# Peptides against a protein of PDB entry 4QMF: the designs that were tried, part 152

Target 1, 175 residues: chain A of PDB entry 4QMF
Amino acid sequence: ESSFMTLFPKYRESYLKTIWNDVTRALDKHNIACVLDLVEGSMTVKTTRKTYDPAIILKARDLIKLLARSVPFPQAVKILQDDMACDVIKIGNFVTNKERFVKRRQRLVGPNGNTLKALELLTKCYILVQGNTVSAMGPFKGLKEVRRVVEDCMKNIHPIYHIKELMIKRELAKR

## One batch from the design tools (peptide; made by RFdiffusion4, then SolubleMPNN)

Design b2_p28_1_s1 (from b2_p28_1, 12 letters changed)
Fold by OpenDDE base, seed 1:
Structure b2_p28_1_s1 (fold): chain B 175 residues (1-175), chain A 28 residues (1-28)
Amino acid sequence: as target 1 above (175 residues)
Amino acid sequence: EEEEKLDEELNKLSEEILEEEEKKKKEE
């Protein structure tokens, strides 16, 4: 039997409590057990003797990881689908200066989130910027593109260059 | 500043991408 645990920040506790029955129901379909520990501030997923597909535990691990990083349940639960992958990109270590970090993170999001929404469309991914991480969900190819854009943005490579490249690639793929 | 110009261009381009997507949804 396999088990995975993730810690979550205190500010997520109230939300996680409200959706935990839904988490349990979703995982029960796969015979994966789960525990929300409010004292420790952790989520745990476990295989059971009835777990048919042992690989589903890795998706369950990813589910709780996404939930800990503020991804809403209706989106996060899609990770249990076979065609869905995810990535949690750590962005906090690229820049030591807080103001520079905030500026580059904001550039990635753009006014009204327009840049992020455009990047989501171009990569066919869901993308959430939260604190020192960017959570992404989608096809593996799209996730690679997202990681490149995100990390380069934090390295002070302007997203405009990547957006233009992705647009060209999209147009070429339509032919 | 060059960065500000790029930010403005990126926003414009992003809006165009979003508008194109909305048009496609309306045509379906």
Scores: peptide ipSAE 0.671, ipTM 0.944, DockQ to the pose 0.972
Fold by OpenDDE base, seed 5:
Structure b2_p28_1_s1 (fold): chain B 175 residues (1-175), chain A 28 residues (1-28)
Amino acid sequence: as target 1 above (175 residues)
Amino acid sequence: EEEEKLDEELNKLSEEILEEEEKKKKEE
């Protein structure tokens, strides 16, 4: 039997308590057990003797990982679908200066979130910027593109170059 | 100064992408 555990920050506790019955119900369909530990501040998923698909435990692991990083349940639960992948990109390690970090993170989001929304459309991904991480869900190809744009932005490569490249690729694919 | 110009250009381009998507949804 396989088991995975993830820690979550204290500010997520109230929300996780609210949706945990829904998490349990979603995982029960796959015979995956789950536990919310409020003392430790952790979520655990575990295979059972009734688990049919051994690979589903990895998706369950990803589910709790996404929830820990502030992805809402209605979106995060889609990870259990066969055609859905995810990525959690750590962005806090690229820059030591706090002001520079905030500036580059804000550049990725853009005014009114326009840059992020445009990137979601171009890559066919869901993208959430929260704290020191960027969570993304979608097709593998799109996730690869998202990671490149996000990491390069934190390395002081302006997103405009990647957005233009993605637009060109999209136009070429229509022909 | 160069970064500010690029930020403005990126925002304009992003808005265009969003508008195009909205048009496609209306046509479907």
Scores: peptide ipSAE 0.670, ipTM 0.943, DockQ to the pose 0.980
Fold by OpenDDE base, seed 2:
Structure b2_p28_1_s1 (fold): chain B 175 residues (1-175), chain A 28 residues (1-28)
Amino acid sequence: as target 1 above (175 residues)
Amino acid sequence: EEEEKLDEELNKLSEEILEEEEKKKKEE
């Protein structure tokens, strides 16, 4: 039997309480047990004797990781699908200056979230920028591209260069 | 100034991408 635990920030507690029955139900389909500990501020997933696919526990691990990082349940639960992967990109350590950090993070999002939405379309990923992390869900190829754009943006490489590159790649793929 | 120019260009490009996607959805 395998188990994984993740801590979540206090501000997520109310939401997690609200959706935990849904989490339980989703994981029950795979015979994965889960526990929400409000005192510790943790989520735990574990295999049971009835777990048919041992690999599903890794997806359950990813589920609680995503939930801890503010991904909504209806999106996060998609990680249980075979074709769905995820990545949690830490962005808080690239810049020491807070103002510079905020500026670069905002550049990644863009006005009205346009840049982020465009990046989602180009990579076929879901992307959430929250605090010091970027959570992404999608195909492995797309996730690799997202990580590159996100990290480079925090390194002061303007996203425009990557967006143009992704556009070209998309056009080539249509041929 | 250069960064601001790039920001504007990025926003324009992003909007174009979004518009293209909307057109595709309408055609389906």
Scores: peptide ipSAE 0.671, ipTM 0.943, DockQ to the pose 0.976
Fold by OpenDDE base, seed 3:
Structure b2_p28_1_s1 (fold): chain B 175 residues (1-175), chain A 28 residues (1-28)
Amino acid sequence: as target 1 above (175 residues)
Amino acid sequence: EEEEKLDEELNKLSEEILEEEEKKKKEE
C-alpha cells in the first residue's frame, strides 16, 4: 500500500473543506482513500486493498498537489484522466528581488491574463500562476513547452519569443 | 522602454491568438 501527503497553505483551508467531499467521491471511484487534516494542514491519499490500478495513486498524489497550489477542483480532478499530466513549476527562486519577481510573473500572465491564455492555447495546457508556483496540466509535450516559457520568463527572456515560436510550430503542424 | 514595447506586442499577439480560437469554436 502506498500513501502520499501534501501540505497546503492556510488560505486554501476554507476552499478545500468545501470541495473535499467531491475529492473523496472522485477518488472513491478508484478505491483511493483520502484524508483532509485541518490541524496539520495536509491532504493525504492512499491505496486500499481494493485499488486496482497501481498507477492511480500517483495521479491522486498529483491531484492533492494541484489542489494545494490553488488549482480549482473541477480542473484538478482532470488529472485522474489517463491522458492528462501535470507539472508544478517553482518560480520563486529565479529572482531575488521581489519587485523584479512580480514584474516577470506579471509578464507571464499579461494584461487580463491574455498571455497566459494564449500560451494555454498554443500548448493545449491549463496554466495557473499562483504565488511562487505555476501549475500546468496537459499533454507532456505541451507541459515541456510551458515549463520552458515560464522558466525563461523568470530568467528575463521575454515570452514573446516563445509565443512566436509556438505559433510557427502550430502553423507548421497544420500542414 | 524596449521591454514595454515587447509587452505591448505580446499583448496584441496574445489577443490575436485568443480571437482566432474563439472563431474556431464558433465554427465547430
Scores: peptide ipSAE 0.670, ipTM 0.943, DockQ to the pose 0.974

Design b2_p28_1_s2 (from b2_p28_1, 13 letters changed)
Fold by OpenDDE base, seed 2:
Structure b2_p28_1_s2 (fold): chain B 175 residues (1-175), chain A 28 residues (1-28)
Amino acid sequence: as target 1 above (175 residues)
Amino acid sequence: SEEEELDKELDELSKEILKEAEEEEKKK
């Protein structure tokens, strides 16, 4: 029997309450039990005696992790698909200066979110920048690229260099 | 500054990528 728990911030409570029935239904299909603890501010997933695929609990773990980091349920639930992976990139510790942190984070997003959307297209990933984390969902190859761009951006390497590189790679892949 | 120029260039490049994606989707 396997169990995983994640904490969520208070501001996420209202949303999680609204979608928890959907979470339960999605996990029930795999015989994974789940609990939303509003007092502790936690989500728990656990295998049951009827859980057939032992690996699905890891995806359930990822689901609650994504939900805790503000990923909407319709997107987060896709993690239960076999071909979908995710990554939660902690960006809050790369820079101690708050203003510098905000500036670099904003550079990753870009005006009107254009940079982030472009990065999503180039990597075939979903990407959400929220607080001190970047959540990404997609193929493993794309996730590796996202992590590199995100972390390098926080290390003051301008995203333009990676975007150009990814564009070249995309063109080469079409040949 | 050089940084500001890179920011502008990145935004323009991003817009181009988005436009290309939209065009490809319309062709499908």
Scores: peptide ipSAE 0.679, ipTM 0.946, DockQ to the pose 0.964
Fold by OpenDDE base, seed 5:
Structure b2_p28_1_s2 (fold): chain B 175 residues (1-175), chain A 28 residues (1-28)
Amino acid sequence: as target 1 above (175 residues)
Amino acid sequence: SEEEELDKELDELSKEILKEAEEEEKKK
């Protein structure tokens, strides 16, 4: 028997309530039980006697983790697929100055989100910047690249250097 | 500043990447 719990911020409560039946249905297909606790502000997933695949509980753990960090359900539920991985990158601890933090986070996103969208294409990942975290979903290699760009950006290494590198790698892969 | 110049260059490059992707999808 295995169980995992994650806390979620108050502002996510209304949304989580609206989609929880869908979460339950998705996890029921794998015989994973789930609980939404509105008093504590937590989500829990756990194996049952009917759980067949022992690895699916870890994916369920990741699902609730993603939901807690504002990833919408239609995207987050894809984590249950075998070929999908995820990463939650904490960015709030790289810079103590709030103004510098906001500036570097904005640089990662870019005007109209263009930089982030370009990074998604280059890495074949989904990327969401929310508060003090960046949530990413995709292939392991792509996730590693995303983490590098995100963390380096927060360390004041301009994303342009990594974007150019990724473009070169993409061109080489076509040959 | 150098930083502002890099920001502008990055935005232009990003737009090019997005445009290329859109064109590839139209050809499918």
Scores: peptide ipSAE 0.677, ipTM 0.946, DockQ to the pose 0.972
Fold by OpenDDE base, seed 3:
Structure b2_p28_1_s2 (fold): chain B 175 residues (1-175), chain A 28 residues (1-28)
Amino acid sequence: as target 1 above (175 residues)
Amino acid sequence: SEEEELDKELDELSKEILKEAEEEEKKK
């Protein structure tokens, strides 16, 4: 049997407790077992003898990974769908200066989250910026674009250039 | 500064994109 475990930060504990029954129910449909360990601060997913799709365990792994990084359950659970992929982009090590890091991260989000929402629309992805990670869910092509924009932003390449590029690409696709 | 101007432009473009999406959703 296959199993995967992820740790989650303490501030996430309360939320995970509240939604864990829903996680269990969602995974039960695929005969995947799961465990929330509040002492260790971990989530575990496991195949069972009744698991019929061997690939679903990898999606379950991604589910708990997303949940650990503050993605809400109603969104995270969509990873179990066949057509949904995800990416967790680590952004904390691109800049050593904390002030520069915060500034670049905020630039990615934008006022009222407008920049992030625009990027979501352009890439057809869900995107969540939390702490030192950016979690994204969507089609592979969109995820690739998100990663590029996010990493470049942290490398001090202004998102405006990518947004304009994506806008042009979108218009071309409509033709 | 140049950076500040780009920030403003980005926000304006973002708002435009959001507005367009809202309009498309209204047609649905």
Scores: peptide ipSAE 0.677, ipTM 0.946, DockQ to the pose 0.969
Fold by OpenDDE base, seed 1:
Structure b2_p28_1_s2 (fold): chain B 175 residues (1-175), chain A 28 residues (1-28)
Amino acid sequence: as target 1 above (175 residues)
Amino acid sequence: SEEEELDKELDELSKEILKEAEEEEKKK
């Protein structure tokens, strides 16, 4: 039997407690067991004897990973769908200067989150910027594009270049 | 600065993308 565990920060504890019954119910449909350990601050998912698809445990792993990174449950649970993938992009190691990091992260988000929302539309992904990570959910092609834009932004490549490129690609796809 | 100009341009472009998406949704 397969098992995966992820740690979560203390500030997520209250939220995770409130939604854990929903997590359990969602995973029960796939015969995946789960445990919330408040002492350790961890979430665990496990296959059972009744688990039909052994690959579903990997999606369950991704679910708890997303939840640990502040993705809300109604969005995170979509990872259990066959056509949905996710990526957790670590952005904290691209820049050593904290102020520069904050500025580049803010550039990715944009005023009122407009840049991020535009990127979501262009890539057909959900994107959440939280702390030192960017969580994304969507098709593999879109996720690849998101990662490129995010990492390049942290490398001081302005997102505008990628946004323009994605716009062109979208327009071509409509033809 | 050049960077500030790019930021402004990006914001305007983003708004256009959002507006376009809203209009497409209204047509559905």
Scores: peptide ipSAE 0.681, ipTM 0.946, DockQ to the pose 0.968; fails the geometry check

Design b2_p28_1_s3 (from b2_p28_1, 14 letters changed)
Fold by OpenDDE base, seed 3:
Structure b2_p28_1_s3 (fold): chain B 175 residues (1-175), chain A 28 residues (1-28)
Amino acid sequence: as target 1 above (175 residues)
Amino acid sequence: DEEEKLDKELDELSKKILKEEEEKKRKE
């Protein structure tokens, strides 16, 4: 039997409490047990004797990982689908200057989140920028593209270059 | 100045992409 635990920040506690029954229900369908520890501030998922698919525990691990990083449950739970992958990109260590970090992070998001939404469409991914991490969900190819754009943005490579590239690729794929 | 120009251009491109997607969905 396998188990995975993830810690979550205090500010997520209230939300996690509200959706934990839904988490439990979703995982019960796969015979995965889960525990929310409010004292420790942790989420745990475990296989049971009735767990049929051995790979589902890894998806459950990813689920709690995503939830810990502020991905809302209706989106995070999609990770349990076979065709859905995820990536949590740490962006907090690329820039030491806080103001520069904030600026680059905001550039990734764009006005009204337009840049991020556009990137989501181009990569067929869900993307959430929160704190020092970017959480992404989608096909592997798309996730790879997201990581590249995100990391390059933090390295002061303007997202416009990647957006243009992705647009071209999309147009070519339509042919 | 250059960064601001690129930011504006990026926003415009983003809006175009979003608009195109909305139009696509309306046709489906």
Scores: peptide ipSAE 0.695, ipTM 0.952, DockQ to the pose 0.976
Fold by OpenDDE base, seed 5:
Structure b2_p28_1_s3 (fold): chain B 175 residues (1-175), chain A 28 residues (1-28)
Amino acid sequence: as target 1 above (175 residues)
Amino acid sequence: DEEEKLDKELDELSKKILKEEEEKKRKE
């Protein structure tokens, strides 16, 4: 049997409580057991004797990881699909200056989230910027591009260069 | 400021992409 545990911040407790029955139901379909520990502030997933697909536990691991990073359940649960991958990009260690960090993070998001939405479309990914992490879900190729743009942005490479590049690539792919 | 110019350009480009997507969805 395999098990994975993820801690979540206190501010997520209320939300996780409200959706945990849905989490349980989703995982039950795969005979994966799960536990929400409100005292410790943790989520645990584990295989059971009835678990048929041993690989699904890894997706369950990713599910609770995404939930811990504020990805809403309706989106996070899609990770259980075979064609869906995810990435949690740590962005907090690229810049020591808080103001610079905030500025670069905001640049990635853009006014009204337009930049982020555009990036989502270009990469066919879901992207959520929260705190010191960027959570992304989608095809592997798209995730690779997202990580590149995100990390480069934190390294002070303006996202516009990547957006233009992705636009060109998209147009070429249509041919 | 060069960064400000790029920020504005990026926003306009982003809006363009979003608009194109909306148009695509409308046609489907």
Scores: peptide ipSAE 0.696, ipTM 0.953, DockQ to the pose 0.969
Fold by OpenDDE base, seed 2:
Structure b2_p28_1_s3 (fold): chain B 175 residues (1-175), chain A 28 residues (1-28)
Amino acid sequence: as target 1 above (175 residues)
Amino acid sequence: DEEEKLDKELDELSKKILKEEEEKKRKE
């Protein structure tokens, strides 16, 4: 049997407690066991002797990873679907200057979140910007695009260039 | 400056994309 553990920040504890029964229920469908350790501040998933698909443990791993990074359960649980992938992009190390970091992160989100929403549509992904990470869920192709846009933005490459490129690609795909 | 100009352009473009999506959904 296989197991994976993920630590979560203290501020996430109350929410995780609230939804943990739902997590358990979702994973039970796949005969994956899970444990919430409030003392350590960790989530654990593990296969059981009843686990039919061994690969599902990797998705369970991703589930708790997403939950640890503030992705809401109703969205995060979709990772258990076969057609859904995810990526957690660390953005905190691209810029040492706090003001510059905040500015670039905000540029990625845009006014009223418009930029992020547009990026979600163009890539067919869910994207959450939280703290020093960006969590994304969607098709592999879309995730690759998201990572590129996100990292480049933190490297001071304006998202406008990528958005235009994605728009062109979308138009071509309609043909 | 140039950065602010790009920010504005990006926002306008984003809004356009969002509007197009809304229109698409309305037609479905």
Scores: peptide ipSAE 0.697, ipTM 0.953, DockQ to the pose 0.967
Fold by OpenDDE base, seed 1:
Structure b2_p28_1_s3 (fold): chain B 175 residues (1-175), chain A 28 residues (1-28)
Amino acid sequence: as target 1 above (175 residues)
Amino acid sequence: DEEEKLDKELDELSKKILKEEEEKKRKE
């Protein structure tokens, strides 16, 4: 039997407690067991003898990974769908200067989150910027685009270039 | 200065994209 564990930060504990029954119910449909360990600060998912699809454990792993990175449950649980993929992009190692890091991260989000929302629409992805990671959910093609934009932004390549490119691609696809 | 100009342009473009999406949903 396969098992995966993910640690979560302390500030996430209260939320995880409130939604854990929902997590359990969602995973029970797939006969995946789960454990919330408040002492260790971890979430665990594991297959059981009744698990029909052994591959679902990987999606369960992704679920707890997303939850640990502050993705809300109603969104994170969509990872259990066959057509949904996810990516957790580490952005904290591109820039050593904290102020520069914050600036570039903010540029990715934009005023009132407009840039991020626009990027979500263009890529058909959900995107959440939290701390040193960007969590994304959506089609694989869209996820690749998100990762490119995010990483390039942290490398000081302005998102405007990618947004324009994605807009052109979208217009071409409508024809 | 150049970065600030690009930031402003990006925000304007983002708003345009959002507006277009809203209009699309309204027509559906």
Scores: peptide ipSAE 0.696, ipTM 0.953, DockQ to the pose 0.976

Design b2_p28_1_s4 (from b2_p28_1, 13 letters changed)
Fold by OpenDDE base, seed 5:
Structure b2_p28_1_s4 (fold): chain B 175 residues (1-175), chain A 28 residues (1-28)
Amino acid sequence: as target 1 above (175 residues)
Amino acid sequence: KEEEKLDEELDKLSEEILKEEEEKEKEK
């Protein structure tokens, strides 16, 4: 039997308590057990003797990982679908200067979140920027593109270059 | 500054992408 555990920050505790019955119900359909530990501040998922698909435990692992990084349950639970993948991109280690970090993170989001929304459309992904991580959900190809744009932005490569490239690729695919 | 110019250009381009998507949804 396989088991995975993830820690979550204290500020997520109240929300996770609220939705945990829904998490349990979603995982029960796959015979995956789950535990919320409020003392340790952890979530655990585990296969049971009734688990039919051994690969679903990896999706359950990803579910709790997404929830720990502030993805809301109605979006995060979609990871259990066969055609859905995810990525959690750590962005806090690219820059030591706090002001530079904040500036580059804000550039990725853009005014009114327009840059992020445009990137979601171009890649067919859901994208959430929270703290020191970017969470993304969607097709594998789109996730690869998101990671490239996000990491390059933190490396001081302006997102405009990647957005233009993605637009060109989209236009070529229509022909 | 060149960086600020690129920020403004990116914002305009993003708005165009969003507008195009809205127009496609209206036509469906």
Scores: peptide ipSAE 0.648, ipTM 0.937, DockQ to the pose 0.971
Fold by OpenDDE base, seed 1:
Structure b2_p28_1_s4 (fold): chain B 175 residues (1-175), chain A 28 residues (1-28)
Amino acid sequence: as target 1 above (175 residues)
Amino acid sequence: KEEEKLDEELDKLSEEILKEEEEKEKEK
């Protein structure tokens, strides 16, 4: 039997409590057990003797990881689908200066989140910027593109260059 | 600054991408 645990920040506790029955129901379909520990501030997923597909535990691990990083349940639960992958990109270590960090993170999001929405469309991914991480969900190819854009943005490579490249690639793929 | 010009260009380009997607969704 396999088990995975993730810690979550205190500010997520109320939300996780409200959706935990839905988490349990979603995982029960795969015979994966789950536990929300409010004292420790952790989520745990476990295989059971009835787990048919042992690989689903890795998706369950990813589910709780996404939930811990503020991804809403209706989006996060899609990770249980076979065609869905995810990535949690750590962005907090690229810049030591807080003001530069905030500026580069904001550049990735853009006014009204337009840059992020455009990047989501171009990569066919869901993308959430939260604190020192960017959570992404989608096809593996799209996730690689997202990681490149995100990390380069934190390295002070302007997203405009990658957006233009992705637009060209998209137009070429339509032919 | 050059960065500010790029920020403005990126915002404009992003809006165009979003508009194109909305138009495609209306055609379906």
Scores: peptide ipSAE 0.655, ipTM 0.938, DockQ to the pose 0.972
Fold by OpenDDE base, seed 3:
Structure b2_p28_1_s4 (fold): chain B 175 residues (1-175), chain A 28 residues (1-28)
Amino acid sequence: as target 1 above (175 residues)
Amino acid sequence: KEEEKLDEELDKLSEEILKEEEEKEKEK
């Protein structure tokens, strides 16, 4: 039997309490048990004797990881689908200056989130920028592209270069 | 100044991408 635990920030507590029954229901379909510990501020998933698919526990691990990073449940639960992968990109350590960090993070998001939405479309991923992490969900190819754009942005490579590249690639793929 | 120009260009490009997607979704 396998188990995984993740800690979550206090600001997520109220939300997680609200959706935890839905988490439980979703995981019950796969015979994965889960526990929300409000004292510790943790989520745990574990296999049971009835867990049939051994790989589902890894997806459950990813689910709680995504939830801890502010991904809403209706999106996060999609990780349980076979064709869905995720990535949690740590962005907080690329820049020491807080103002520079905020600026680069905001550049990734863009006005009204347009840059991020465009990147989502180009990569066929869901992307959430929250705090010191970027959470992404989608196909492996798209996730690799997202990570590259995100990390490069934090390294002061303007996203426009990658967006243009992805646009070209998309056009070529239509042929 | 250069960064600001790139930011503006990126925003315009992003809006175009979003618009194109909206048009595609309407055609479905």
Scores: peptide ipSAE 0.650, ipTM 0.937, DockQ to the pose 0.973
Fold by OpenDDE base, seed 2:
Structure b2_p28_1_s4 (fold): chain B 175 residues (1-175), chain A 28 residues (1-28)
Amino acid sequence: as target 1 above (175 residues)
Amino acid sequence: KEEEKLDEELDKLSEEILKEEEEKEKEK
């Protein structure tokens, strides 16, 4: 039997409590057990004797990781699908200056979130920028592209260059 | 500044990408 635990910040407690029955139900379909500990501020997933696919525990691990990083349940639960992968990109350590950090993070999101939405379309990923992390869900190829754009943006490489590159790649793929 | 110019270009490009997607969805 395998188990994984993740801690979540206090500000997520209310939401997680609200959706935990849905989490339980989703994981029950795979015979994965789960526990929400409000005192510790943790989520735990574990295999049971009835777990048919042992690999599903890794997806359950990813589910609670995504939930801890503010991904909404209806989106996060998609990680249980075979074709769905995820990545949690830490962005808080690239810049020491808070103002510079905020500026670069905002550049990644863009006005009205347009840059982020465009990046989602180009990579076929879901992307959430929250605090010091970017959570992404999608195909492995798309996730690799997202990580590159996100990290480079935090390194002061303007996203425009990557967006143009992704557009070209998309056009080539249509041929 | 050069950064501001790039920001504007990125926003424009992003809007174009979004519009193209909307058009494709309408065709379905």
Scores: peptide ipSAE 0.653, ipTM 0.938, DockQ to the pose 0.972

